# Designs tried in a protein design run: peptides against a protein of PDB entry 4KTY. Part 42

Target 1, 266 residues: chain A of PDB entry 4KTY
Amino acid sequence: YVLNDIGVIFYGEVNDIKTRSWSYGQFEDGILDTCLYVMDRAQMDLSGRGNPIKVSRVGSAMVNAKDDEGVLVGSWDNIYAYGVPPSAWTGSVDILLEYRSSENPVRYGQCWVFAGVFNTFLRCLGIPARIVTNYFSAHDNDANLQMDIFLEEDGNVNSKLTKDSVWNYHCWNEAWMTRPDLPVGFGGWQAVDSTPQENSDGMYRCGPASVQAIKHGHVCFQFDAPFVFAEVNSDLIYITAKKDGTHVVENVDATHIGKLIVTKQI

## One batch from the design tools (peptide; aimed at target 1 F136 I149 Q197)

Design b2_p20_6 (made by RFdiffusion4)
Pose (drawn by RFdiffusion4):
Structure b2_p20_6 (pose): chain A 261 residues (1-241, 247-266), chain P 20 residues (1-20)
Amino acid sequence: YVLNDIGVIFYGEVNDIKTRSWSYGQFEDGILDTCLYVMDRAQMDLSGRGNPIKVSRVGSAMVNAKDDEGVLVGSWDNIYAYGVPPSAWTGSVDILLEYRSSENPVRYGQCWVFAGVFNTFLRCLGIPARIVTNYFSAHDNDANLQMDIFLEEDGNVNSKLTKDSVWNYHCWNEAWMTRPDLPVGFGGWQAVDSTPQENSDGMYRCGPASVQAIKHGHVCFQFDAPFVFAEVNSDLIYITAHVVENVDATHIGKLIVTKQI
Amino acid sequence: SDEHKLSLQDIRDDFLASLS
């Protein structure tokens, strides 16, 4: 989780698992300096850089280009003007070195690309890290921790009213650290996510959210545990437009995986 | 098999089929 500079990112389906190799390249010339440059650009106060909670949260904001001209721009537009399609990248090095050289956000990325770059950032600084993949990953748009699926009278999905969504898969990172800001028992792996989905305190960032706190539903503990809980375990609520028609308690988060040791 | 949003209608249809 610190010294391995290559890895595997899982994707596809639960019974059709695909793998994508990834070069983290945290030891390559120019990468460590690039990680420091990322924190400088985020205007991160130096006095907080010994705190992995802060470093990881800043990283979750600065790996994406939204709000702060950070590292990577997301796109699903099937055009990818003036850049590289997200699927073309095979590691983090070219992205990070291009960012340091050009001093401009790099185009383009999707969830595994954000996760790969963020993983490089964490391991390079010495924060143990890994990439996790969540199949059938929920995206909660109204912060009620459930998927609200609105149905027309005919029973079809009303696409105008329905804003929540589900991904075939989504990847984020876990960072290892104590949580002196939380009661004892909630350190260890913290979910951190640099892929923009929902604002957290006015910026696209997410975490660190204690995985242990998410497991027992104690999502009151900072940061962004309710959103992460919703990604892995929200119920689907079918609502006819308002009458609750049905509840699917098993669809979301069918499997979560990471590379074996 | 890249990242994409799933069709909520298809999820609905498969869910109802599973109850039948």

Design b2_p20_6_s1 (made by RFdiffusion4, then SolubleMPNN; from b2_p20_6, 10 letters changed)
Fold by OpenDDE base, seed 1:
Structure b2_p20_6_s1 (fold): chain B 266 residues (1-266), chain A 20 residues (1-20)
Amino acid sequence: as target 1 above (266 residues)
Amino acid sequence: SDQHVLDLQEILKEFKESLK
């Protein structure tokens, strides 16, 4: 989880799982220096740089460009005229070195690019890390642990009123660490995500969230456990918005979100 | 290969079919 400098990332569809190679390159010249530079840009105090909890949280913020001129700019509109298409990247090295050289955010990334760069960052700093792919990954934007799908009275989806969304797949990272700030048993793998999705206490960041805590239904522990829980375990709530302004729950689908979560054990 | 948001109308359709 620290020594491997090349890996495989899962993507595609749940019924058509695909893999792509990714070169993390944590041992390449200039990469460790760039990771330190990232923490410098974050104005991270020196005392916190030895704490994997703080480091992973800062990394989740800084690998994306939002808020703090971090490493990567995301784009999902299939227009990449002002940079490199996300699919053109084959590893973290070129991205990180470009960031260090230009001192400006690099364009463009999607989830696996963010996860790849973040994985390099974590491994460079001695934090065991892996990439996780979740198929049918929910994006809950109102922190109610469910996917609210609003329907018109005719039964069709009201796309304007529906704010929550579902990714065909989403990649994030798991980092291994102790969690002395949490109850006993909630250390180990922690979900962290650098893809800018939701604001977490003032910044686009996510985690570390205890995987064990989430698996046992505990979403009250820091950081961002409700959001991570929703990504993998949200029910689809179909709500009819009546003309009089009332809402009626028509159906609940508890089987769609998080159909498959894949990660490699190397 | 790109990450994209799913069409919720299609998801709804599949769900309704599963209820039959």
Scores: peptide ipSAE 0.595, ipTM 0.934, DockQ to the pose 0.887
OpenDDE base, seeds 2, 3, 4, 5: peptide ipSAE 0.254, 0.246, 0.579, 0.592; ipTM 0.834, 0.829, 0.930, 0.933

Design b2_p20_6_s2 (made by RFdiffusion4, then SolubleMPNN; from b2_p20_6, 10 letters changed)
Fold by OpenDDE base, seed 1:
Structure b2_p20_6_s2 (fold): chain B 266 residues (1-266), chain A 20 residues (1-20)
Amino acid sequence: as target 1 above (266 residues)
Amino acid sequence: GDQHVLDLQEILDKFKESLK
């Protein structure tokens, strides 16, 4: 989880699972220096740099460019004229070295690019880390642990009112650490996500969230457990928004989100 | 192979079909 510098990332569709190779390159020249530079740009106190909880949370913020001029700019509109298409990247090294050299965010990334770079960052700093792919990954934007899908009175989806969304797949990271700030048993793998999705206490970041706690339905513990829980376990709630402003739940689908979560032991 | 948002109408249609 620390020594492997080449990995495999799962993507595609749940019924057509695909893999791509990714070179993490945590031992390449200049990469560790760049990771330290990232923490410097975050103005991270030196006393916190030995704490994997703080480091992983800072990393989740800094691997994306939002808020703090971090490493990567995301783009999902298939328009990449001012940078490199996300699919053109084959590893973390070129991205990190470009960031270090230019001192400006690198364009562009999608979830696996963010996860790949974040994995390098974590491993460089001695934190065991792996990439996780979730198919039918929910994006809950109002923190109610549900996917609220609003319907017109004719029964079709109202895209204007519906703010929540579902990714065909989403990649994030799991980092191994103790959690003395949580009850006993909630250490181990922690979900962390550098893809900018939701604001967490003032920054686009996510985690560390205890995987063990989430598996047992405990979403009250820091950090961002409700969001991570929703990614993998949200019910689709189909709601008719009537003309008078009232909402009626028409249907509930509890089988669609998080159909498959894949990770490779590396 | 790129990450994208799913069409919720298609999801709904498939869900309705599953209820039959």
Scores: peptide ipSAE 0.605, ipTM 0.937, DockQ to the pose 0.902
OpenDDE base, seeds 2, 3, 4, 5: peptide ipSAE 0.601, 0.592, 0.593, 0.597; ipTM 0.937, 0.935, 0.934, 0.935

Design b2_p20_6_s3 (made by RFdiffusion4, then SolubleMPNN; from b2_p20_6, 11 letters changed)
Fold by OpenDDE base, seed 1:
Structure b2_p20_6_s3 (fold): chain B 266 residues (1-266), chain A 20 residues (1-20)
Amino acid sequence: as target 1 above (266 residues)
Amino acid sequence: ADQHVLDLQEIKKKFEESLK
């Protein structure tokens, strides 16, 4: 989880799982220096740089360009004229070195690019890390632990009222660490995500969220456990928005979100 | 290959078919 400098990332569809190679390159010249530079740009105090909780949280913020001129700019509109298409990247090294050289955010990334760069960052700093792919990954934007799908009275989805969304797949990271700030048993793998999805206490960041805590239904512990829980376990709630402003729950689908979560053990 | 948002209409349709 620390020594491997090349890996495989899962993507595609739940019924058509695909893999791509990714070179993390944590031992390449200039990469560790760039990771330190990232923490410098974050104005992270020196005392916190030895704490994997703080480091992973800062990393989740800084690997994306939002808020703090971090490493990567995301794009999902198939318009990449002002940079490199996300699919053109084959590893973290070129991205990180470009960031260090230009001192400006690098264009462009999607979830696996963010996860790849973040994995390099974590491993460079001695934090065991792996990439996780979740198929049918929910994006809950109102923190109610469910996917609210609003319907018109004719049964069609009201895209204007429906703010929550579902990714065909989403990649994030798990980092291994102790959690002395949490109850006993909630250390180990922590979900962290650098893909800019939701604001967490003032910044686009996510985690570390205890995987064990989430698995046991505990979403009250820091950081961002409700969001991570929703990504993998949200029910789809179909709600008819009546003309009079009332809402009626028509159906609940508890089987769609998080159909498959894949990660490698290396 | 790219990450994208799913069509909720299609998801709804598949769900309704599963209820039959």
Scores: peptide ipSAE 0.612, ipTM 0.938, DockQ to the pose 0.882
OpenDDE base, seeds 2, 3, 4, 5: peptide ipSAE 0.608, 0.600, 0.597, 0.605; ipTM 0.937, 0.936, 0.934, 0.936

Design b2_p20_6_s4 (made by RFdiffusion4, then SolubleMPNN; from b2_p20_6, 8 letters changed)
Fold by OpenDDE base, seed 1:
Structure b2_p20_6_s4 (fold): chain B 266 residues (1-266), chain A 20 residues (1-20)
Amino acid sequence: as target 1 above (266 residues)
Amino acid sequence: SEQHELSLQDIKDEFKKSLE
């Protein structure tokens, strides 16, 4: 989880799973220096740099450009005229070295690019890390642990009222660490995500969230456990918005979100 | 190959069929 400098990332559709190679390059010249530079740009105090909890949380914020001029700018509109298309990247090295050289955010990334760069960052700093791919990944934007799909009375989805969304797939990272700030048993793999999705206490960041805690239904522990839980376990709630302004729950689908979660053990 | 949002209408339609 630390020594491997090349890996495989799962993507595609749940019924058409695909893999792509990704070069993490954590041992390449200038990469460790760039990771330290990232923490410098974050103005992270020296005392916290040895704490994987703080480091992973800072990394989740800094790998994306939002808030703090971090490493990568995301784009999902298929317009990449001012940079490199996300699919053109083959590894973390070129991205990180460009960031270090230009001292400006690099364009562009999507989830696997963010996850790839974040994986390099974590591994460079001695934190065991892996990439996780979730198919039918929910994006809950109102923190209610469910996907609210609003319907018109004719049964069609009301896109204006429906704010939550579902990715065909989403990649994030799991980092291995102890969690002395949590109850016993909630250490180990922690979900962290650098893809800018939701604001977490003032910044676009996510985690570390205890995977064990989430698996046991504990979403009250820091950080961002409700959001991560929702990504993999949200029910789809179909709500009819009546003309009189009332809302009626028509159906609940508990089978679609998080159909498959894939990660490699290397 | 790119990450994209799914059509919620399609998901709904598939769900409805599963109830039949």
Scores: peptide ipSAE 0.600, ipTM 0.936, DockQ to the pose 0.896
OpenDDE base, seeds 2, 3, 4, 5: peptide ipSAE 0.411, 0.576, 0.573, 0.593; ipTM 0.842, 0.931, 0.930, 0.934

Design b2_p20_7 (made by RFdiffusion4)
Pose (drawn by RFdiffusion4):
Structure b2_p20_7 (pose): chain A 261 residues (1-241, 247-266), chain P 20 residues (1-20)
Amino acid sequence: YVLNDIGVIFYGEVNDIKTRSWSYGQFEDGILDTCLYVMDRAQMDLSGRGNPIKVSRVGSAMVNAKDDEGVLVGSWDNIYAYGVPPSAWTGSVDILLEYRSSENPVRYGQCWVFAGVFNTFLRCLGIPARIVTNYFSAHDNDANLQMDIFLEEDGNVNSKLTKDSVWNYHCWNEAWMTRPDLPVGFGGWQAVDSTPQENSDGMYRCGPASVQAIKHGHVCFQFDAPFVFAEVNSDLIYITAHVVENVDATHIGKLIVTKQI
Amino acid sequence: SAAHTAAMDFLIDNYEKSKS
């Protein structure tokens, strides 16, 4: 989780698992300096850089280009003007070195690309890290921790009213650290996510959220635990437009995996 | 908009299969 500079990112389906190799390249010339440059550009106060909670949270904001001209721009537009399609990248090095050289956000990425770059950032600084993949990952748009699926009278999905969504898969990172800001028992792996989905305190960032706190549903503990809980375990609520028609308690988060040791 | 459409289409496809 610190010294391995290559890895595997899982994707596809639960019974059709695909792998994508990834070069983290945290030891390559220019990368460590690039990680420092990322924190400088985020205008991160130097006095907080010894705190992995802060470093990881800044990283979750700065790895994406929204709000702060950070590292990577997300796109699903099937055109990818003036850049590289997200699927073309095979590691983090070219992205990070291009960012340092051009001093401009790099185009383009999707969830595994954000996760790969963020993983490089964490391991390079010495924060143990890994990439996790969540199959059937929920995206909660109204912060009620459930998927609200509105149906027309005919029983079909009303695409105008329905804003929540579900991904075939989504990838984020876990960072290892104590959580002196939380009661004892909630350190260890913290979910951190640099892929923009929902604002957290006015910026696109997410975490660190204690995985142990998410497991027992104690999502009152900072940061962004409710959103992460909703990604892995929100119920699907079928609502006829308002009457609750059905509840699917098993659809979301069928499987979560990471590379073996 | 394209990302949301892709995820929504996936959710709708699973919903239609569940009714089959």

Design b2_p20_7_s1 (made by RFdiffusion4, then SolubleMPNN; from b2_p20_7, 10 letters changed)
Fold by OpenDDE base, seed 2:
Structure b2_p20_7_s1 (fold): chain B 266 residues (1-266), chain A 20 residues (1-20)
Amino acid sequence: as target 1 above (266 residues)
Amino acid sequence: SAAQQRAQNFLFEKYEESKK
């Protein structure tokens, strides 16, 4: 709901769900101007700024600093010497205003910070948006819709071969829009994600991916449906790498990923 | 299995709030 300027973000563990308050502040002074500035920095054509599909896709790219000097620099090293620790942020306003004034990416964010700022961006521009938290969220590295876990013959993980990973939780956004570019019935909520996880056609961005399409396995629909699908539906494939170079599938777990998806209902 | 559990532990990345 675009009128809500404060929200709740779910995080933690599936068996120990936690919540944090987040001030979106889409109506605060300077925030709309900053959102327009973000689109200016993206060199977005004026004609496209009225299209929520284009706006949300640009937003997913620009809320992260990768590629385009966007809003937030991600950091997961637990060392935040040159900025603000992700956990210290309580809302989007300070981040966006700092970006506007400094004209440089703001440090630092993690998923809920990206999602919070992105939510502000969307709502500020009149796009209904909400934050979604997925517990046991897969990060598919090669868009094969599975988590490939490579094991040594002794059962230990081969870290060199294993490129996929799983977040204990991950936050992204859903934006409400029509999708005239898709078949009838796939409008409504669209998954968009500004946390820089994977390159999508040359930029770290994600979505909009039709939630209805994802739910029904239509991963061929633009944008980034395979990645979003994998986040919530990937099978864990345990593969033993033999000394002779062969790979043997030892186990498949189809129940681990996407244990719980939580959002505050609008 | 124990191997699967170790694998899961390896796979899991944690955001700051979950590292505490």
Scores: peptide ipSAE 0.183, ipTM 0.790, DockQ to the pose 0.102
OpenDDE base, seeds 1, 3, 4, 5: peptide ipSAE 0.149, 0.176, 0.139, 0.165; ipTM 0.775, 0.789, 0.746, 0.785; seed 4 fails the geometry check

Design b2_p20_7_s2 (made by RFdiffusion4, then SolubleMPNN; from b2_p20_7, 11 letters changed)
Fold by OpenDDE base, seed 2:
Structure b2_p20_7_s2 (fold): chain B 266 residues (1-266), chain A 20 residues (1-20)
Amino acid sequence: as target 1 above (266 residues)
Amino acid sequence: NAAKELAQNFLFNEYENSKK
C-alpha cells in the first residue's frame, strides 16, 4: 500500500464546489526529518511517538504556530505582509522545509494549507490521513453546540455580541487509528484539525475526535468532540438584541451547518 | 482572482440577507 503524495482539496461554496491540487510530498527528502523535528520542537516524549493518538494531537497543535512556534501562521486579513499568501502554496514540501531551515513559523496559511501540511505530517509518520472539507462550517466559541448569532434591531449582525462564526468552507483532516482509549467501535477515522480555532486544554489544537462518535452524538468522547460536532451539526440561533437588553429568538436554522462534507477516499 | 476564490471567509448572516 502506497499513500498518494498528490491530493485534491475541495473548497469554494456549496453551490460552486471547486478543487485544487496539493502536493503532500511525504516521501520527499527532508520531509520525514522535518516531521521528526516538529515532534522534537513539541518536546514530545519518544515513547509517545509511536502512538497515533498522541502524534495526531501533537500535530494538530504544532502545524499551527500558536502556543509553540509551530509550522504555520494563519492569516485571513488578505494582506499577508512579510510572507507568502495562502493561495500561493501548492504543496506541503516547501512549507515544511522552510520551517526546518528557518526554525521559525512560516507565513501564511488558511485552512486548506493547514490541512495540507497536517496531512503530510500524518502520512509521513505512517498515519493514514485525508483532508475533509465542510461547507458552512460552524465555529463554536463557547462549546454550547449551537451558533448564537446576535442581530441588531435592523437585522444586521451584532459583531460585538456574536462570538460564534460560520465559515463558507473549512478543511480539516481525518486520521485512521485505533482508539483503545474509547469504547469499542469508535476507532477508525478521527477528526483532527490544525487550523487554530479554539483552545483545547491550553493549546490551539483539535482532536483526535472519533468520527463514529460524532456521527452518533457521543460528544463526551475525547478529544474535542463537542467542537467538531458543532462544526458539522450546530443549529443557528438568530437572536435579536433589543436596546432594552432583552433577547428575542427570531429564527432557528437546523439545516444550515454542515450541508456538505466532502473528502477523497484514500 | 484565484486568491479570492480560495479565500476562506466567514459567512454573512443568511437571515440578514433574507431581509434585504
Scores: peptide ipSAE 0.170, ipTM 0.741, DockQ to the pose 0.189
OpenDDE base, seeds 1, 3, 4, 5: peptide ipSAE 0.144, 0.043, 0.134, 0.154; ipTM 0.734, 0.687, 0.720, 0.736

Design b2_p20_7_s3 (made by RFdiffusion4, then SolubleMPNN; from b2_p20_7, 11 letters changed)
Fold by OpenDDE base, seed 5:
Structure b2_p20_7_s3 (fold): chain B 266 residues (1-266), chain A 20 residues (1-20)
Amino acid sequence: as target 1 above (266 residues)
Amino acid sequence: SAAQEIAQKYLEKKYEESKK
């Protein structure tokens, strides 16, 4: 999880799973220097740089450009006029070296690009890490651990009220570390995500969230456990919005979200 | 149901690789 410099990322759809190669290049010239530069740009104290909890959380924030002029600018409009299309990237090295050279955010990334660069960052700093792909990945917008789908009385979706959404797939990272800040048994793999999705205590970042805690429903454990839990386990709640303003739950689907979670095996 | 299928399609977002 640290030594491999080439990996495979799963994407596509649950009924049409695809794979792509990604070069992490954590041992390439200039990459470690760039990772240190990233932490410098984050103004991270030297005392915190030896703590994988702090490092992974800072990395989650800094791999995306939001808030702090971090590494990658996300774009999902399929235009990409002022940079490189996300699909054109084949590895982390060119992105990180461009960031170090230009000292400006690199355009453009989507989830697998963020995950690829973040994986390099973690591995470069000696943190075991892997990329995880979740098919039918929920994006809970209001942090209520469910996907609220508002329907008109005629059965059509009310786009004004419906804020939650689902990605056909989404990639994030898992980092291996001890969690002395949590009860015994909740160390090991921690979910971290650098794709900017939701604000976490003032910044677009996510994790580290204990995978074991999430599996056991302990969403109260730091950091961002409710959001990660919702990504993989939220129920779809179909709510009819009545003309009088009242809401009625019509149906609940507990099987749609998180149908498959895949990671490369060493 | 048909209504659920329509709703699910509405909610689903796709990344670039899935659109091509």
Scores: peptide ipSAE 0.325, ipTM 0.837, DockQ to the pose 0.099
OpenDDE base, seeds 1, 2, 3, 4: peptide ipSAE 0.307, 0.324, 0.305, 0.246; ipTM 0.826, 0.835, 0.831, 0.805

Design b2_p20_7_s4 (made by RFdiffusion4, then SolubleMPNN; from b2_p20_7, 10 letters changed)
Fold by OpenDDE base, seed 5:
Structure b2_p20_7_s4 (fold): chain B 266 residues (1-266), chain A 20 residues (1-20)
Amino acid sequence: as target 1 above (266 residues)
Amino acid sequence: SAGLEKAQKFLEEEYEKSKE
């Protein structure tokens, strides 16, 4: 999880799983220097740089450009006139070296690009890490641990009322570390995500959230456990918005979100 | 690319199936 410099990222749809190669290049010239530069840009204290909890949390913030002029600018509008289309990237090295050279955010990324660059960052700093792909990944934006899907009377989604969203797939990272800040047994794999989705205590960042805690429903543990829990386990609540302004729950689906979670072994 | 539009359409289709 640290030594491998080439990986495979899963994407596509649950019924049509696809794979793409990704070069992490954590041992290539200039990459370690760039990772240190990223932490410098974050103004991270030297004392914190040896703590994988702090490093992974800072990394989740800094791999995206929001808030802090971090590494990657996200774009999902299929218009990439001022940079490189997300699909054109094949690895982390070019992105990180461009960031170090230009000292400006690199355009553009989507979830697998964020996850790829973040994986390089973690591995480069000696933190075991892997990429995880979740098919039908929920994005809960109101922290209620459910996906509220508002429907018109004709059954179509009302995009104006529906704030929550579901990705056909989403990629994030798991990092291996001890969690002395949590009860015994909640170390090991920690979910961390650098794709800018929600604000966490003032910054677009996510994690580390204990995978074991999430599996056992312990969403009260830091950091961002409710959000990660919702990504993989939220219920879909279908709500019909009536013309008179009333809302009626039409259906509840507890099986759709997190239908398949995939990661490469070693 | 990751697609919200595809997921939304799928949710609509699944909802219609749930009515049957």
Scores: peptide ipSAE 0.091, ipTM 0.712, DockQ to the pose 0.413
OpenDDE base, seeds 1, 2, 3, 4: peptide ipSAE 0.070, 0.066, 0.088, 0.089; ipTM 0.695, 0.721, 0.722, 0.725

Design b2_p20_8 (made by RFdiffusion4)
Pose (drawn by RFdiffusion4):
Structure b2_p20_8 (pose): chain A 261 residues (1-241, 247-266), chain P 20 residues (1-20)
Amino acid sequence: YVLNDIGVIFYGEVNDIKTRSWSYGQFEDGILDTCLYVMDRAQMDLSGRGNPIKVSRVGSAMVNAKDDEGVLVGSWDNIYAYGVPPSAWTGSVDILLEYRSSENPVRYGQCWVFAGVFNTFLRCLGIPARIVTNYFSAHDNDANLQMDIFLEEDGNVNSKLTKDSVWNYHCWNEAWMTRPDLPVGFGGWQAVDSTPQENSDGMYRCGPASVQAIKHGHVCFQFDAPFVFAEVNSDLIYITAHVVENVDATHIGKLIVTKQI
Amino acid sequence: SRSSNELSSQHFYDRLEELK
């Protein structure tokens, strides 16, 4: 989780698992300097850089270009003007070195690309890290920790009212650290996510959220545990527009995986 | 749109019918 500079990112379906190799390249010339430049550009106060909670949270904001001209711009537009399609990248090095050289956000990425770059950032600085893949990953748009699916009278999905969504898969990172800001028992792996989905305190960032706190539903502990809980375990609520029609308690988060040791 | 990596409305319709 620190010294391995290559990895595997899982994607596809639960019974049709695909792998994508990834070069983290945290030891390549120019990468460590690039990680320091990322924190400088985030205007991160130097006095907080010894705190992995802070470093990881800043990283979750700065790996994406929204709000702060950070590292990577997301796109699903099937055009990818003036850049590289997200699927073309095979590692983090070219992205990070281009960012340092051009001093401009790099185009383009999707979730595994954000996760790969963020993983490089963490391991390069010495924060143990890994990439996790969540199949049938929920995106909660109204912060009620459930998927609200509105139905028309005919029983079809009302696409105007329905805002929540579900991904075939989503990838984020886990960073290893104590959580002196939380009661004992909530350190270890922290979910951190640099793919923009929802604002957290006015910026696109997410975490660190204690995985142990998410497991027992103690999502009151900072940061962004409710959103992460919703990604892995929200119920689907079918609502006819308001009458609750049905509840699907098993659809979300069918499987979560990471590369074996 | 993120439709290449999101479930369609048809998927939720079929799933509701299976639950019923």

Design b2_p20_8_s1 (made by RFdiffusion4, then SolubleMPNN; from b2_p20_8, 10 letters changed)
Fold by OpenDDE base, seed 4:
Structure b2_p20_8_s1 (fold): chain B 266 residues (1-266), chain A 20 residues (1-20)
Amino acid sequence: as target 1 above (266 residues)
Amino acid sequence: SASSVTLSDKFFEDLLKKLK
């Protein structure tokens, strides 16, 4: 999880799983320097750079351009006029070197690009890391641990009534580390996500969230456990929005979110 | 498509029909 400089990222649909190669290139010239530069741009104290908890959290913030002029600008509107389409990237090296050279955010990325670059960042700094793909990945925007789907009285979905959404697939990272800040047993793999989805204490960042904690329903542990939990375990709540303003739960589906979570072994 | 996308309203409408 540290030595491999090339990997496979899963994407597509749950019923049509696809793979793409990604060159992490953590040993390529200039990449480690760029990772250090990223931490410099984040104004990260030297004392914290040896702490994988702090490093991964900073990385999750800095790999995206939001808030801090970090590495990648996300785009999901299929308009990439001022950069490179996300699908055109084949690895982290070009992205990181461009960032280091230009000192400006690189355009453009989507989840697998963010995850790829973040994976390089983590591995460069000696943190074992892997990319995880979650099919039917929920984006809980209001932190209620459920995916709200609002229906009009006619039965049609009205997505304007909520900011919740579900990705066909989403990629993030898991980083291996000890969590002395958590109870015993919640170290190991930690979910971290550099794709800008939600604000976490002032920045678009996510994690590290203990995978073990999440698997056991412990969402009270830092960082961002509720959000990650919701990504993989939210129930779909179909709610009829009545004209009188009342809400009626029409159906609950606990089987779709996080239907498949895939990661490649070393 | 390689792009990640948000599932459409129609997707959930169709899914709901299966639940009913």
Scores: peptide ipSAE 0.592, ipTM 0.940, DockQ to the pose 0.575
OpenDDE base, seeds 1, 2, 3, 5: peptide ipSAE 0.200, 0.582, 0.580, 0.139; ipTM 0.780, 0.939, 0.938, 0.748

